# Ledger of designs, part 6: peptides against a protein of PDB entry 3H8D

Target 1, 122 residues: chain A of PDB entry 3H8D
Amino acid sequence: DMKRQQRFFRIPFIRPADQYKDPQNKKKGWWYAHFDGPWIARQMELHPDKPPILLVAGKDDMEMCELNLEETGLTRKRGAEILPRQFEEIWERCGGIQYLQSAIESRQARPTYATAMLQNLL

## One batch from the design tools (peptide; aimed at target 1 W31 C65 G79)

Design b1_p9_7_s3 (made by RFdiffusion4, then SolubleMPNN; from b1_p9_7, 6 letters changed)
Fold by OpenDDE base, seed 3:
Structure b1_p9_7_s3 (fold): chain B 122 residues (1-122), chain C 122 residues (1-122), chain A 9 residues (1-9)
Amino acid sequence: as target 1 above (122 residues)
Amino acid sequence: as target 1 above (122 residues)
Amino acid sequence: EAPAEEPPA
């Protein structure tokens, strides 16, 4: 599990409610993804007006990206790829450690690089 | 071994021979490092006038960074940290796979994340 | 809470 390439991405989004507003009235959110090899392990959404959304593989599959990494085109999107630490810093600040831990304890989390890392720390 | 944080860095350097030349006559090189947890696993130097230098832990310890990652201050240096792929692309182009493979076969390479990844591919 | 629309990748 630990031998797969870990890659991280961030792209901005505009929420549906702001889609047709003037540019100054369109509030930007941020979509974050962690891919453990070809498949997503964690997803996170930062919103300008509500709490962050944290998603983990196994538990939140229906709400997460269902494309493999190559299908997303994220690796070819200029400025989309970010450092692991740029993802993890936001993940920690949003309570991602506790969220993933709870998903493991409830047996909802699918084993990923992220679950293995958490289990190694704890 | 696979559970350690892998981090990659790149910094420019001016070679000693150019140290006191005019800015336009100072040829930049690039110093690259891969840290497998706190310790360096691979180092690479790109020069404007000679072949790249490839270094691997165990074989080239005396020519490589001897500070742990925190001691280097690289994690605090703005613009120093790079994506794994930014290191690996240059490593591959410089013949790093063959260099590391040869170091493993000669029993000179210390086991690192890099040696484990190579062995997983072959 | 309804899931937010995933931005196009």
Scores: peptide ipSAE 0.027, ipTM 0.536, DockQ to the pose 0.151
OpenDDE base, seeds 1, 2, 4, 5: peptide ipSAE 0.024, 0.025, 0.025, 0.024; ipTM 0.660, 0.670, 0.668, 0.670; seeds 2, 4, 5 fail the geometry check

Design b1_p9_7_s4 (made by RFdiffusion4, then SolubleMPNN; from b1_p9_7, 5 letters changed)
Fold by OpenDDE base, seed 2:
Structure b1_p9_7_s4 (fold): chain B 122 residues (1-122), chain C 122 residues (1-122), chain A 9 residues (1-9)
Amino acid sequence: as target 1 above (122 residues)
Amino acid sequence: as target 1 above (122 residues)
Amino acid sequence: GAAPEEPPA
């Protein structure tokens, strides 16, 4: 069978509370996504003023991007696509390995490339 | 088993004949590599004054990078790592699909991630 | 329904 392409994206966001402030007073957050083929496997959100949010497919589907990769337009957004390591570096620093592991152990994680990689690592 | 990480790199080079010329007269070429885990799978060279060179593992091993990925230092070279599509776009434009296909058909290509992807495409 | 998310919008 066809191996699914792993693609990673990052886009900035501005807090709703900062939307109409001067640019210098707009603290940027960062939204990250890992797509395993057309479907999202992991999502992460870095906030300037609160802890990071980590989300994994199966467990957190209601809080994650509901669009397939093509529908997001991320592949067409200049500067959105990032290297795998650029995602993983932040994911690891934010405890993503433990988060995904716990989701697998509780049988909440949908099998993805990420779960397969983690299970090989352990 | 552990799935091998696919990593892509690009570095500039100056022709030996231009080595000691003024910077404005140094035409840059580009060297590209695809690593399937620690081992090179594809290499490509863009030249300012001659046709591109395409090389695939198994067929062209004597003309390709002989270092494993860690030995190259490419992972530590700032700006060297590129996105998969940044490699594939140039590879496709230079006839890399046909080149790899021919190497597979002649049984000269070593099985790599690249050969597996191509065989799924065909 | 899905929870609101800031991106990709």
Scores: peptide ipSAE 0.026, ipTM 0.502, DockQ to the pose 0.121
OpenDDE base, seeds 1, 3, 4, 5: peptide ipSAE 0.021, 0.022, 0.021, 0.022; ipTM 0.632, 0.633, 0.647, 0.641; seeds 1, 3, 4, 5 fail the geometry check

Design b1_p9_8 (made by RFdiffusion4)
Pose (drawn by RFdiffusion4):
Structure b1_p9_8 (pose): chain A 119 residues (1-119), chain B 122 residues (1-122), chain P 9 residues (1-9)
Amino acid sequence: KRQQRFFRIPFIRPADQYKDPQNKKKGWWYAHFDGPWIARQMELHPDKPPILLVAGKDDMEMCELNLEETGLTRKRGAEILPRQFEEIWERCGGIQYLQSAIESRQARPTYATAMLQNL
Amino acid sequence: as target 1 above (122 residues)
Amino acid sequence: TKYWELDPD
């Protein structure tokens, strides 16, 4: 019913902007948009646990801008294939995280919940 | 979900003559494919030593890869699949819009998602 | 941090 689009933003800690390149520890931010709205958000950090977020339970913590208002479709190198998102998501325990939110009635139905519930 | 049937692939390549040359002397080219479901709709090749090759379904059937999407194994090759924009950017810089527009005008281009997209643009 | 606002490159 809606187009699935995935984005990735590599980042460094604000405290690392003026250190030499070898001292800049990298992380990656990810977003899965189910149409205009974000279904899953993922953050890989070099200094803390991975942050896994799903629509519904984590609305407060997630990016609140819809796809058009982010400008992500306009940024070069930001969009990624579905597998590039799913591989990282699975290695972070994302399948169990989304399943747990589904069973406890904390998950908003999205293309992502439909995929886990089907298989 | 006509858009979901659209799949794009890129294979970087080198000539055999450059196989054992230093990495800086390996003149790379790129082969591209746009699949509209099981069939190639557009094929594109950037070569280090000759003009770019642009091919469209219908007009260029003899010259294009004859295998369908499953027969190629491209969906199983690591790093081969690219986003639509990665194909479109190169297609545009090669004159692909003019090439596809002409094939449509000469009615040689078989109707595909690619011809449908160019027509919605016009 | 608004990571979506950062340049990916």

Design b1_p9_8_s1 (made by RFdiffusion4, then SolubleMPNN; from b1_p9_8, 5 letters changed)
Fold by OpenDDE base, seed 2:
Structure b1_p9_8_s1 (fold): chain B 122 residues (1-122), chain C 122 residues (1-122), chain A 9 residues (1-9)
Amino acid sequence: as target 1 above (122 residues)
Amino acid sequence: as target 1 above (122 residues)
Amino acid sequence: MDYHSLDPL
């Protein structure tokens, strides 16, 4: 069996409403992605003014990155790639474990590295 | 099957002969490790005054870190953990691909994530 | 409140 590479990324974003404001008034959000091989397994967004958004493959495909990893250009964006724990620490704080577990139990989650790891943990 | 976590680390070292010299005369070496789950798969050392040392599990066990990952304390050492590419870039520059391949062909390498990835590449 | 994912690109 081919082992898929697990890669994690984080990039900042500015809200559309803040795009034309002065820099001090442009509040940063953070976009996180976990790619299980070429395709996204988990996505997470931290916002300055609303709750975190958690997304898992299978359940949230319509809201998640539709591009494969190479198409995103993330691998070529300096400083975008992060360690697994840098993703997981935030994921856990945002309730990601429970979110993914619920998606698995409702049979909405597509099997990924993330679902497999969670099932090993529980 | 349980999927093992791949983790990479880098720490500096000072040569014993330089230990009591002035800071400007203490040339740093760099110790690198790839852990395939709890056990080391590859080790690499960059020296200021001699060729790189490359080591692979199975072949070089006597010269490699004998501690499991938790015993090393590397996971608790701030700044020690690195991205896979930060290891692989140096590994490749040092001839690590050829070194591991030769160890596989001579049946000296223990099967690891590293050997599996190389076999997928070739 | 509507929670839509943002495009990182």
Scores: peptide ipSAE 0.028, ipTM 0.503, DockQ to the pose 0.131
OpenDDE base, seeds 1, 3, 4, 5: peptide ipSAE 0.028, 0.027, 0.022, 0.026; ipTM 0.338, 0.523, 0.581, 0.485; seed 4 fails the geometry check

Design b1_p9_8_s2 (made by RFdiffusion4, then SolubleMPNN; from b1_p9_8, 5 letters changed; failed a check: a repeat of another design)
Amino acid sequence: MDYHALDPL

Design b1_p9_8_s3 (made by RFdiffusion4, then SolubleMPNN; from b1_p9_8, 4 letters changed)
Fold by OpenDDE base, seed 4:
Structure b1_p9_8_s3 (fold): chain B 122 residues (1-122), chain C 122 residues (1-122), chain A 9 residues (1-9)
Amino acid sequence: as target 1 above (122 residues)
Amino acid sequence: as target 1 above (122 residues)
Amino acid sequence: MDYWALDPL
């Protein structure tokens, strides 16, 4: 149940047109994920040229990672894993609390560690 | 001069939200490049959900690869290199001839193998 | 929609 391992990941992405440019000329996006055990609970995308994308399990399944954590290879990707706070800091800044709360209230959110923690907070 | 090696490359890209989905659920884009010697002459992006992007040296330098071919690592990327026809077929279908011609006529195009070949054709 | 590639870095 809630004894599942909570793991967080972040990887950068760039526009195709920026792939083969010097680092200073790359507009970098960031893909974030929260895995509650083997399955994703929350996903987030930071873009330099558009608003953040927030995604929560149950509501946004079709737009989220559909692989279990092991299948993604994220655990084996150097530098991908981040601390919980490194995810939560961005999540909070982007309005993630409100987004998840709204998903819970609309009964769209699948119960996860994230929904449980939010319900503890509120 | 025109004895420079003409090399062509293609690599796929996907939306961040599709990164960790099964292949059938990934909407794939394609990045194409034509290198005239060490420097890019033409670049092209095929997107499943928007029109193709066509780019030519001199006109679109700021949106194109700024690394020389060796710096990109494309020559070392398995499966990236394609035949000239594999590029040209897509280029022609996307209106690349007209695009390059327009760039030549507006004096925006840098002289490349591509401009030379077009001028041979017309 | 914009497409992206993983940062080669």
Scores: peptide ipSAE 0.136, ipTM 0.755, DockQ to the pose 0.120
OpenDDE base, seeds 1, 2, 3, 5: peptide ipSAE 0.108, 0.056, 0.115, 0.105; ipTM 0.739, 0.708, 0.741, 0.736; seed 3 fails the geometry check

Design b1_p9_8_s4 (made by RFdiffusion4, then SolubleMPNN; from b1_p9_8, 5 letters changed)
Fold by OpenDDE base, seed 4:
Structure b1_p9_8_s4 (fold): chain B 122 residues (1-122), chain C 122 residues (1-122), chain A 9 residues (1-9)
Amino acid sequence: as target 1 above (122 residues)
Amino acid sequence: as target 1 above (122 residues)
Amino acid sequence: FDYHSLDPL
């Protein structure tokens, strides 16, 4: 709602599972997040060697960032914040609309700004 | 609405009136724009030596950019696009809420995303 | 998910 600020972030990362591997086994990924106010609504991960990972609040909480926006320090990380469209464009390409829709229909998705926007579209 | 993309831009400029003046008389300003789909909804100009200029669609059309978003080339200009909050924060500081509200009440403002958001707030 | 376990590049 008008009370909650929508903010989007992107950072490159190495996944924890690869952290202590040999250099050739460390794959650089891109981590995307949509925060609906203080809490994450959507998360996405791009990888060079596997399909994208799409995650939505309520359904995928165990695999998503558990920190609130302030705790992440993302707002203070130079170059991390991105435009809404920069998130949405990738989200769409990766099948995010279908993924979120399915989570809504199965009653797994927690209501967020993202679910509200989708329900206005469909 | 969901059909119209909200995009925000900021560029430094020299005003036309100063274009051919001596260097000391050329004042650098900051030009801000909010596009509601293809058309400008709000414009703002920051100057070092005078109050900010605030402009809203319908009321101030003669003083605002007449080009549609595509015609401006702003989407192709590196570093021009900014986050929604980067526009709104300056807009608020400059008295934009009051300015837009007055334009609505006087029936001078054209309905835009900006007018709709304000009407949800007030 | 442990956000602090991520290694930012």
Scores: peptide ipSAE 0.100, ipTM 0.561, DockQ to the pose 0.277
OpenDDE base, seeds 1, 2, 3, 5: peptide ipSAE 0.084, 0.095, 0.085, 0.094; ipTM 0.548, 0.548, 0.558, 0.558

## One batch from the design tools (peptide; aimed at target 1 I11 R76)

Design b1_p10_1 (made by RFdiffusion4)
Pose (drawn by RFdiffusion4):
Structure b1_p10_1 (pose): chain A 119 residues (1-119), chain B 122 residues (1-122), chain P 10 residues (1-10)
Amino acid sequence: KRQQRFFRIPFIRPADQYKDPQNKKKGWWYAHFDGPWIARQMELHPDKPPILLVAGKDDMEMCELNLEETGLTRKRGAEILPRQFEEIWERCGGIQYLQSAIESRQARPTYATAMLQNL
Amino acid sequence: as target 1 above (122 residues)
Amino acid sequence: LPPWFSEFES
């Protein structure tokens, strides 16, 4: 019904902007858009647990801008293939995280919940 | 979900003569493919020593890879799949829009998602 | 704001 689009933004801590390159610890932010709306958000941090977020339970914590208002389709190198998102998501325990939100009625139905419920 | 049937691939390559040269002397080229479902709709090659090769379905059937998407194994090759813009950026810089527009005007281009996309643009 | 947010071209 809707186009699935995935984005990745590598980032460094704000406190690391003026250290030498070897002292800049990198992280990665990810987003899965199910049409204009974000279905999953994932953050890999060098200093704290991975942040896994799903539409519904985590609306308050997730990026609130729809796809057009982010400008992500306009940023070079930002868009990634579905597998590049799914591989990281699975290694973070994302399947169990989305499943837990589904069973406790905290998950908004998206292409992501439809995929987990099917298989 | 015509868009979901669209798949794009890129294989960097070198000539055999450069196989054992220093990494800085390996003149790389790139082979590309746009699959419209099981069949190649566009094929593109950047070469380090000759003009770029642009091929479209219908007009260029003899010159294109004859295998369908499953027969190639490309969906199983790590790093081979690229986003549509990664193909389109190179296709445009090679004159691919003019090449596809001419094939459409000469009616040589077989209707594909690529010809449908260029027509919606015009 | 999160460090990644500034990379948006909104």

Design b1_p10_1_s1 (made by RFdiffusion4, then SolubleMPNN; from b1_p10_1, 7 letters changed)
Fold by OpenDDE base, seed 1:
Structure b1_p10_1_s1 (fold): chain B 122 residues (1-122), chain C 122 residues (1-122), chain A 10 residues (1-10)
Amino acid sequence: as target 1 above (122 residues)
Amino acid sequence: as target 1 above (122 residues)
Amino acid sequence: MPAWMAQLLS
């Protein structure tokens, strides 16, 4: 159901190599999530020293958040929720349209709001 | 400093394959952490359908929690904190003594409270 | 559980 609420979140992380360094020497990454209703549809990770990681439901489930939205506590985490465009602009910049398209074409993607929107666009 | 506070935590997770199933059909895993002061010393994951995962600081940093204890919020998560023995009994059952010993012998383990205790035992 | 999952708890 495309009437499900679409919610987007971003949280920072510290890369493992930097976790024990002084704060000024920690380079932060960013973890992004798109929830289509209670279930994650897309996940994205920006790393300070390697390519971004794009993940889509169905294809990349083993590497994605395994909790439903309520289980994560993200909706209650101060500053975590972001606007749709704040997710999409990064997603697009990272090649997310092409990545999701490929997942759809290979029949790897689980149908979500994200797949539907892309299919409306193309 | 072995005077650092040793704190242990456990949280459940839902395996990716079950995340969209009805609650009764979700088999839960368990994530365990031992924090030696602010830094994680050991991590352990119990899966419902595969062998447990054992991780030790220094050797397995890339796969372990990258946050210090305060950053995790675990100390403020209801029901997350457990007794030392609740961690250790599972750790031992999963072969953790041997795993950590091997990490020490290979010089992969970062010295922690856990490595010190093991070395006192052997 | 991926290592980053701990961040959801903060």
Scores: peptide ipSAE 0.178, ipTM 0.595, DockQ to the pose 0.253
OpenDDE base, seeds 2, 3, 4, 5: peptide ipSAE 0.153, 0.108, 0.191, 0.189; ipTM 0.600, 0.386, 0.618, 0.616; seeds 2, 4, 5 fail the geometry check

Design b1_p10_1_s2 (made by RFdiffusion4, then SolubleMPNN; from b1_p10_1, 9 letters changed)
Fold by OpenDDE base, seed 3:
Structure b1_p10_1_s2 (fold): chain B 122 residues (1-122), chain C 122 residues (1-122), chain A 10 residues (1-10)
Amino acid sequence: as target 1 above (122 residues)
Amino acid sequence: as target 1 above (122 residues)
Amino acid sequence: MKAWEAQLLR
C-alpha cells in the first residue's frame, strides 16, 4: 500500500564498544531509519571512523530494527524525526540507491515504499 | 576479574521478517546470552531455518546486546535464566569454541570470562 | 536485540 505514511528518523548513538569508555572516548555515530508505515524499510548508520552501513528490509532484517514504529518511541523523541530529503540525501551519498537496487535484483529485498520508488525511478 | 558472576539467558524471539505475519507464520528462534558480570560476553541465535549466529564481545559488539544485564530485565524474566551448561552445550554444537578461538587469535575478541576459559582450555 | 537498537529504546 503506497498510501502508508513514510517517516524518517535520525538519532545519535554510541557504539557498543564505546559504551563503557569515558565520555571523551565515546565516538558518536548516527542512526537513520525509514519507516514505511509501521515497519522499517531502510536503515543507515554513519560512523566517525568507518564506512556507512546500509540496510534494507528483506535482505538485512536480522540487523535492522525489529520494533514497529510505535514501539520504537521515535515519534515521541524530540528531534528524532527528519524530513524525507534529510534521509535520502545521506542515503544517496552512501550509495543507497545501488545497494537497494542490488537487493531488488537479487530478490533479497522485501517490497516496500523504497523498492517501489526505486523501481519507478529506474 | 574472573570473580564476576557468569550468568546465562535464553529467550525465544520472532524474526523481524516474521513480525507482521500471522501467528502461524511466525517462526520462533532462540536468543542466548552469556553475561560476564554486567556486560555480555557471548551471544548466540538459533533459527529454525538457517545456520546459528555466534557473536563474541569485541568482534561483534555492533550486533550484540549493548544493555548491561540489569537494563535487559532478563534477570526478572521468568524462565529466561539458564544454567551455564545449557548455554555451553549449544555453543559447542554451533562451533562456538572455534569461533571464539578465531576471534582471539585475530585479536578481535575483547577479554572476557569466555576468552579466559578458552585460553585455559587450549 | 541489537546493540544499536537498545539505544533507541532508552
Scores: peptide ipSAE 0.180, ipTM 0.654, DockQ to the pose 0.250
OpenDDE base, seeds 1, 2, 4, 5: peptide ipSAE 0.045, 0.152, 0.138, 0.153; ipTM 0.335, 0.632, 0.585, 0.597

Design b1_p10_1_s3 (made by RFdiffusion4, then SolubleMPNN; from b1_p10_1, 7 letters changed)
Fold by OpenDDE base, seed 1:
Structure b1_p10_1_s3 (fold): chain B 122 residues (1-122), chain C 122 residues (1-122), chain A 10 residues (1-10)
Amino acid sequence: as target 1 above (122 residues)
Amino acid sequence: as target 1 above (122 residues)
Amino acid sequence: MPAWEAQLLS
C-alpha cells in the first residue's frame, strides 16, 4: 500500500577503526534509512574513506536493518528524522536510481514505495 | 587495570531473513557483550540456524561494537545486563576458551580482563 | 557489528 507513511532518518556512526581514538580523530560516517511504513525500503551508508553503500529491500536484506521502524527507536531519537529530499539528494548523487533500477530489472528488489516511484519516473 | 568493573549484557535480535515475518516465525538470535570497564573485551552472537560467533578485542575490532559502554545505553536497557556466569557459560560452551587462547598466542588479542583471567587459568 | 547497528543500540 503506497498510502503508507514514508519516513526518512539519518544517524552518524563512528567507524570501528576510530572507536578508541580521541573525539577529534573520529571521522563520522552517516547511516540513512527510508522506511516505507514499518519496513525499511532503502538504506545508505556514507563512509569517510570508502565508497558509499547503497542497499535496497529484497536484494540486500541480509545487510540492512532487521528491525521494524518502531523497534529501532529512530522516531524518538532527536534529530534523526530528515526530509524526503535530504535522503533523495544523497541517494541520487550516489547513483541510487541506477542501483534500484538494476535491482528491479534483475527481480531482486522487493516492491516498495521506492520501486513504485522509480517505475513512475522511467 | 583489572580493577575496572566487568559488566555483561545480552540482547535479542531478529535475523535479517525473518524481519518481515510474523512474530511467531521470527527466530531470535542473541547478542552478548563483555565490557572491561568502558571498552568491550568479548562479543558473542548466537544464531538460530548457524554457528555461534565469537569475537575478541584486538583481533575482531572491525566486527565488534564500536561504542563504549555508556554510548550503547545497555546499562539503562531493562533486562539487558546479565551475570558473569551467564556469559561465561555460553562462552565456554561455544569454545571461547580455545578461541581466546588462540588469539593470545597469535598476538591478535588486545590485553583485557578476559585475557588476564585465561592466562591465570592456563 | 556494523557501525550503524551499534548506533541503533544507543
Scores: peptide ipSAE 0.134, ipTM 0.537, DockQ to the pose 0.341
OpenDDE base, seeds 2, 3, 4, 5: peptide ipSAE 0.098, 0.109, 0.101, 0.133; ipTM 0.643, 0.478, 0.600, 0.634; seed 4 fails the geometry check

Design b1_p10_1_s4 (made by RFdiffusion4, then SolubleMPNN; from b1_p10_1, 8 letters changed)
Fold by OpenDDE base, seed 4:
Structure b1_p10_1_s4 (fold): chain B 122 residues (1-122), chain C 122 residues (1-122), chain A 10 residues (1-10)
Amino acid sequence: as target 1 above (122 residues)
Amino acid sequence: as target 1 above (122 residues)
Amino acid sequence: MRPWEQQLLR
């Protein structure tokens, strides 16, 4: 259902290894999520000291947020919601297009708005 | 503290995409954990349709089990505990030695029994 | 709970 609202969110996180360090010594990561309606379609994690993590629905469900959008409380978290381009720009930079394409080709990706849009792009 | 008990566990998992399929169509993965005392040192996930996931303490804390051993209930789950070699054999096969070594060299690994043993091996 | 998950409202 491409009538579903596409919503994007970003929140910071601090790795456990840094939790008890002084604020200046806490390296901040960024968690990104794309929700296609109530369910997550893509997830992305930028880490301060390792490669970005890209995750797509169907393929990476176990590593992704399992909560529906309402359960996450993200819609109620001030400053969490971002514009689509704010997500997509990072997604592209991290190789997300190729990652999702590969997931589609391997038949691992669950159909989402993201898969549909990619199929339009190709 | 190398006096800590080393305990190893394995449990099956079914990917969300298969949760609602008939049992015969559910591709089973395997989750492995090495606990060095109360805290996890290594985690490994074998998936039916993607590369294995290797995780080591310090580097991959955010992707690993955050519960201490007691909190997991694994010690109380019949059939979950495995012998050390049952873990290590899979770990080696999946390139775990090299993975952990790289984590040590990059100074991402938290010192554990696993890191200590590897340093002995090298 | 994963660090990013801790930021979610459950």
Scores: peptide ipSAE 0.203, ipTM 0.609, DockQ to the pose 0.557
OpenDDE base, seeds 1, 2, 3, 5: peptide ipSAE 0.197, 0.201, 0.179, 0.191; ipTM 0.578, 0.584, 0.478, 0.517

Design b1_p10_2 (made by RFdiffusion4)
Pose (drawn by RFdiffusion4):
Formats: sequence, C-alpha cells, structure tokens
Structure b1_p10_2 (pose): chain A 119 residues (1-119), chain B 122 residues (1-122), chain P 10 residues (1-10)
Amino acid sequence: KRQQRFFRIPFIRPADQYKDPQNKKKGWWYAHFDGPWIARQMELHPDKPPILLVAGKDDMEMCELNLEETGLTRKRGAEILPRQFEEIWERCGGIQYLQSAIESRQARPTYATAMLQNL
Amino acid sequence: as target 1 above (122 residues)
Amino acid sequence: SWLKPYYFFP
C-alpha cells in the first residue's frame, strides 16, 4: 500500500567535533519510513546501548517529521537498501523488540509489524 | 507496487590486463542493470578505455544480458544491489534520457517501467 | 533530539 524507504546518517558525538580524526567515535542513525511516516528508528552509539524505537510505543522518542519534511530524499548517501537496515536491526535484537511491543499492544500497525506477524 | 518490481544492480570491474597491477593502476569500469520484474529493462556499462554502452529493452535485445533476474544470482551477490538514483545518476550523465527518448520515438523501445517513467516526466 | 542537525535537511 505504501513505499518503504530506509535512511542512514553516520554521526559523531557533539563533544568530538574538534578532536583529531582518530579520537572521533562514530555512530549510525537509521530510519524506516512506511510511506510518509516513520515505522522504525535505530541508533547505534559508541558509548551506550543501541536505541531501538517503533511507531506507537516510541512516538515521543522518535523523529516526529514525516518523510518530506526531513529532506532525507534530498541528502546524498543517506538512503540505504532494505537489507542494510534489516541486518543491523536484527543484530540489535530488533525482532524481539518489535514482537514484544506487538504482544503488549504498544505497536502501531505498519509494514514492519505486518512482516513480523506474517512469518 | 510497480516500483517494488524495480531492481538495480552494479558490478565494478577491471580488464584482465589490469588484474595483477598495483591498485592505483587498476582502471575500473562499472556494469549496471535495471530489472523490471524478471527482465532487464536497461543495461549500462562504463568502460575505462572506450565509449559508455547504453542498452534498452526491445531495441537492444541482442546486446543485453539474456538471463532473467533469478538466473543471474544478483539478488544474492553481496553489495551488487544499488538504489534507483545510483543507476539514474549515471544513466543521465551518459545521455541515457536522450537514448531512451529516441528509442521511444522510433518505437523500438519495448514498454517497461523505464519508458513509463520517462513518459510521466514528459 | 540532539541528532536532529544530522537528519534534518531544508
């Protein structure tokens, strides 16, 4: 029913902007858009646990801008293939995280919940 | 979900003569494919030593890869799949829009998602 | 989020 689009933004801590390149610890931010709306958000950090977020339970913590208002389709190198998102998501325990949110009625139905519920 | 049937692939390559040269002397080229479902709709090659090759379905059937998407194994090759824009950027810089527009005008281009996309643009 | 400057693009 809707186009699935995935984005990735590598980042460094704000405190690392003026250190030498070898002292800049990298992280990665990810987003899965189910149409204009984010379904899943994932953050890999070098200094704390991975942040896994799903539509519904985590609306407050997630990016609140829809796809057009982010400008992500306009940034070079930002869009990634579905597998590049799914591989990282699975290695973070994302399948169990989304499943737990589904069973406790905290998950908004999206293409992502439909995929986990099907298989 | 015509868009979901669209799949794009890129294979970097070198000539056999450059196989054992230093990495800085390996003149790379790139082979590309746009699959419209099971069949290649557009094929593109950037070469280090000759003009770019642009191929469209219908007009260029003899010259294109004859295998369908499953027969190629490309969906199983790590790093081969690319986003539509990664194909389109190169296709445009090679004159691919003019090449596809001409094939459409000469009616040689077989209708595909690619011809449908160029027509919606015009 | 502090990550907004990384993912927001006018």

Design b1_p10_2_s1 (made by RFdiffusion4, then SolubleMPNN; from b1_p10_2, 4 letters changed)
Fold by OpenDDE base, seed 5:
Structure b1_p10_2_s1 (fold): chain B 122 residues (1-122), chain C 122 residues (1-122), chain A 10 residues (1-10)
Amino acid sequence: as target 1 above (122 residues)
Amino acid sequence: as target 1 above (122 residues)
Amino acid sequence: SPLRPYWLFP
């Protein structure tokens, strides 16, 4: 049901190897999530020293957030929620459109709001 | 400094394959963490269909929580914090003493409250 | 080894 609320979140992480370094030497990464209703539809990780990681529901379940939205507590974390475009802009820059398209064509993607929007766009 | 506060947490997770099943068919796992001050010292994962995963700082950094305690928000999550013995009981049952001991002997373990306690015990 | 998302959540 496309009437499920679409919500987007971003939180920082620090590489394990940088945890105990001085602040100036801690390279910050970013973890992004798109929730289609209670369940995650897309996940994205920006790392300072390797290519972005893109993940889509159905294909990459084993590597994605396995908690429902309420369980994560993200809706209660100050500053975590972002606007749809703040997610989509990064997603597009990282090749997310092509990644999701390939997942749909290979029948690996679970139908979500994201897959529906892409099919409408193309 | 052994005067750092030792805090322990437990939160549930559901296997990705079970996310969309009926409640009775969702096998719950448990994620445990021991924080020595702001940084994680030990991590443990109980899974319904595979052996427990034990992780210790220094040896397993790449597979452990990479956020400091404040960043996790665990201290603000209702019901997440547990007593030391609630962690240690499971840790011991899973062979955590031997695991940490081996990490110390191999020089893989980063010194923490946990390593100090073990060295006092043995 | 993939990141473990459990610790990302408050």
Scores: peptide ipSAE 0.214, ipTM 0.638, DockQ to the pose 0.268
OpenDDE base, seeds 1, 2, 3, 4: peptide ipSAE 0.179, 0.204, 0.214, 0.222; ipTM 0.591, 0.635, 0.640, 0.650; seed 4 fails the geometry check

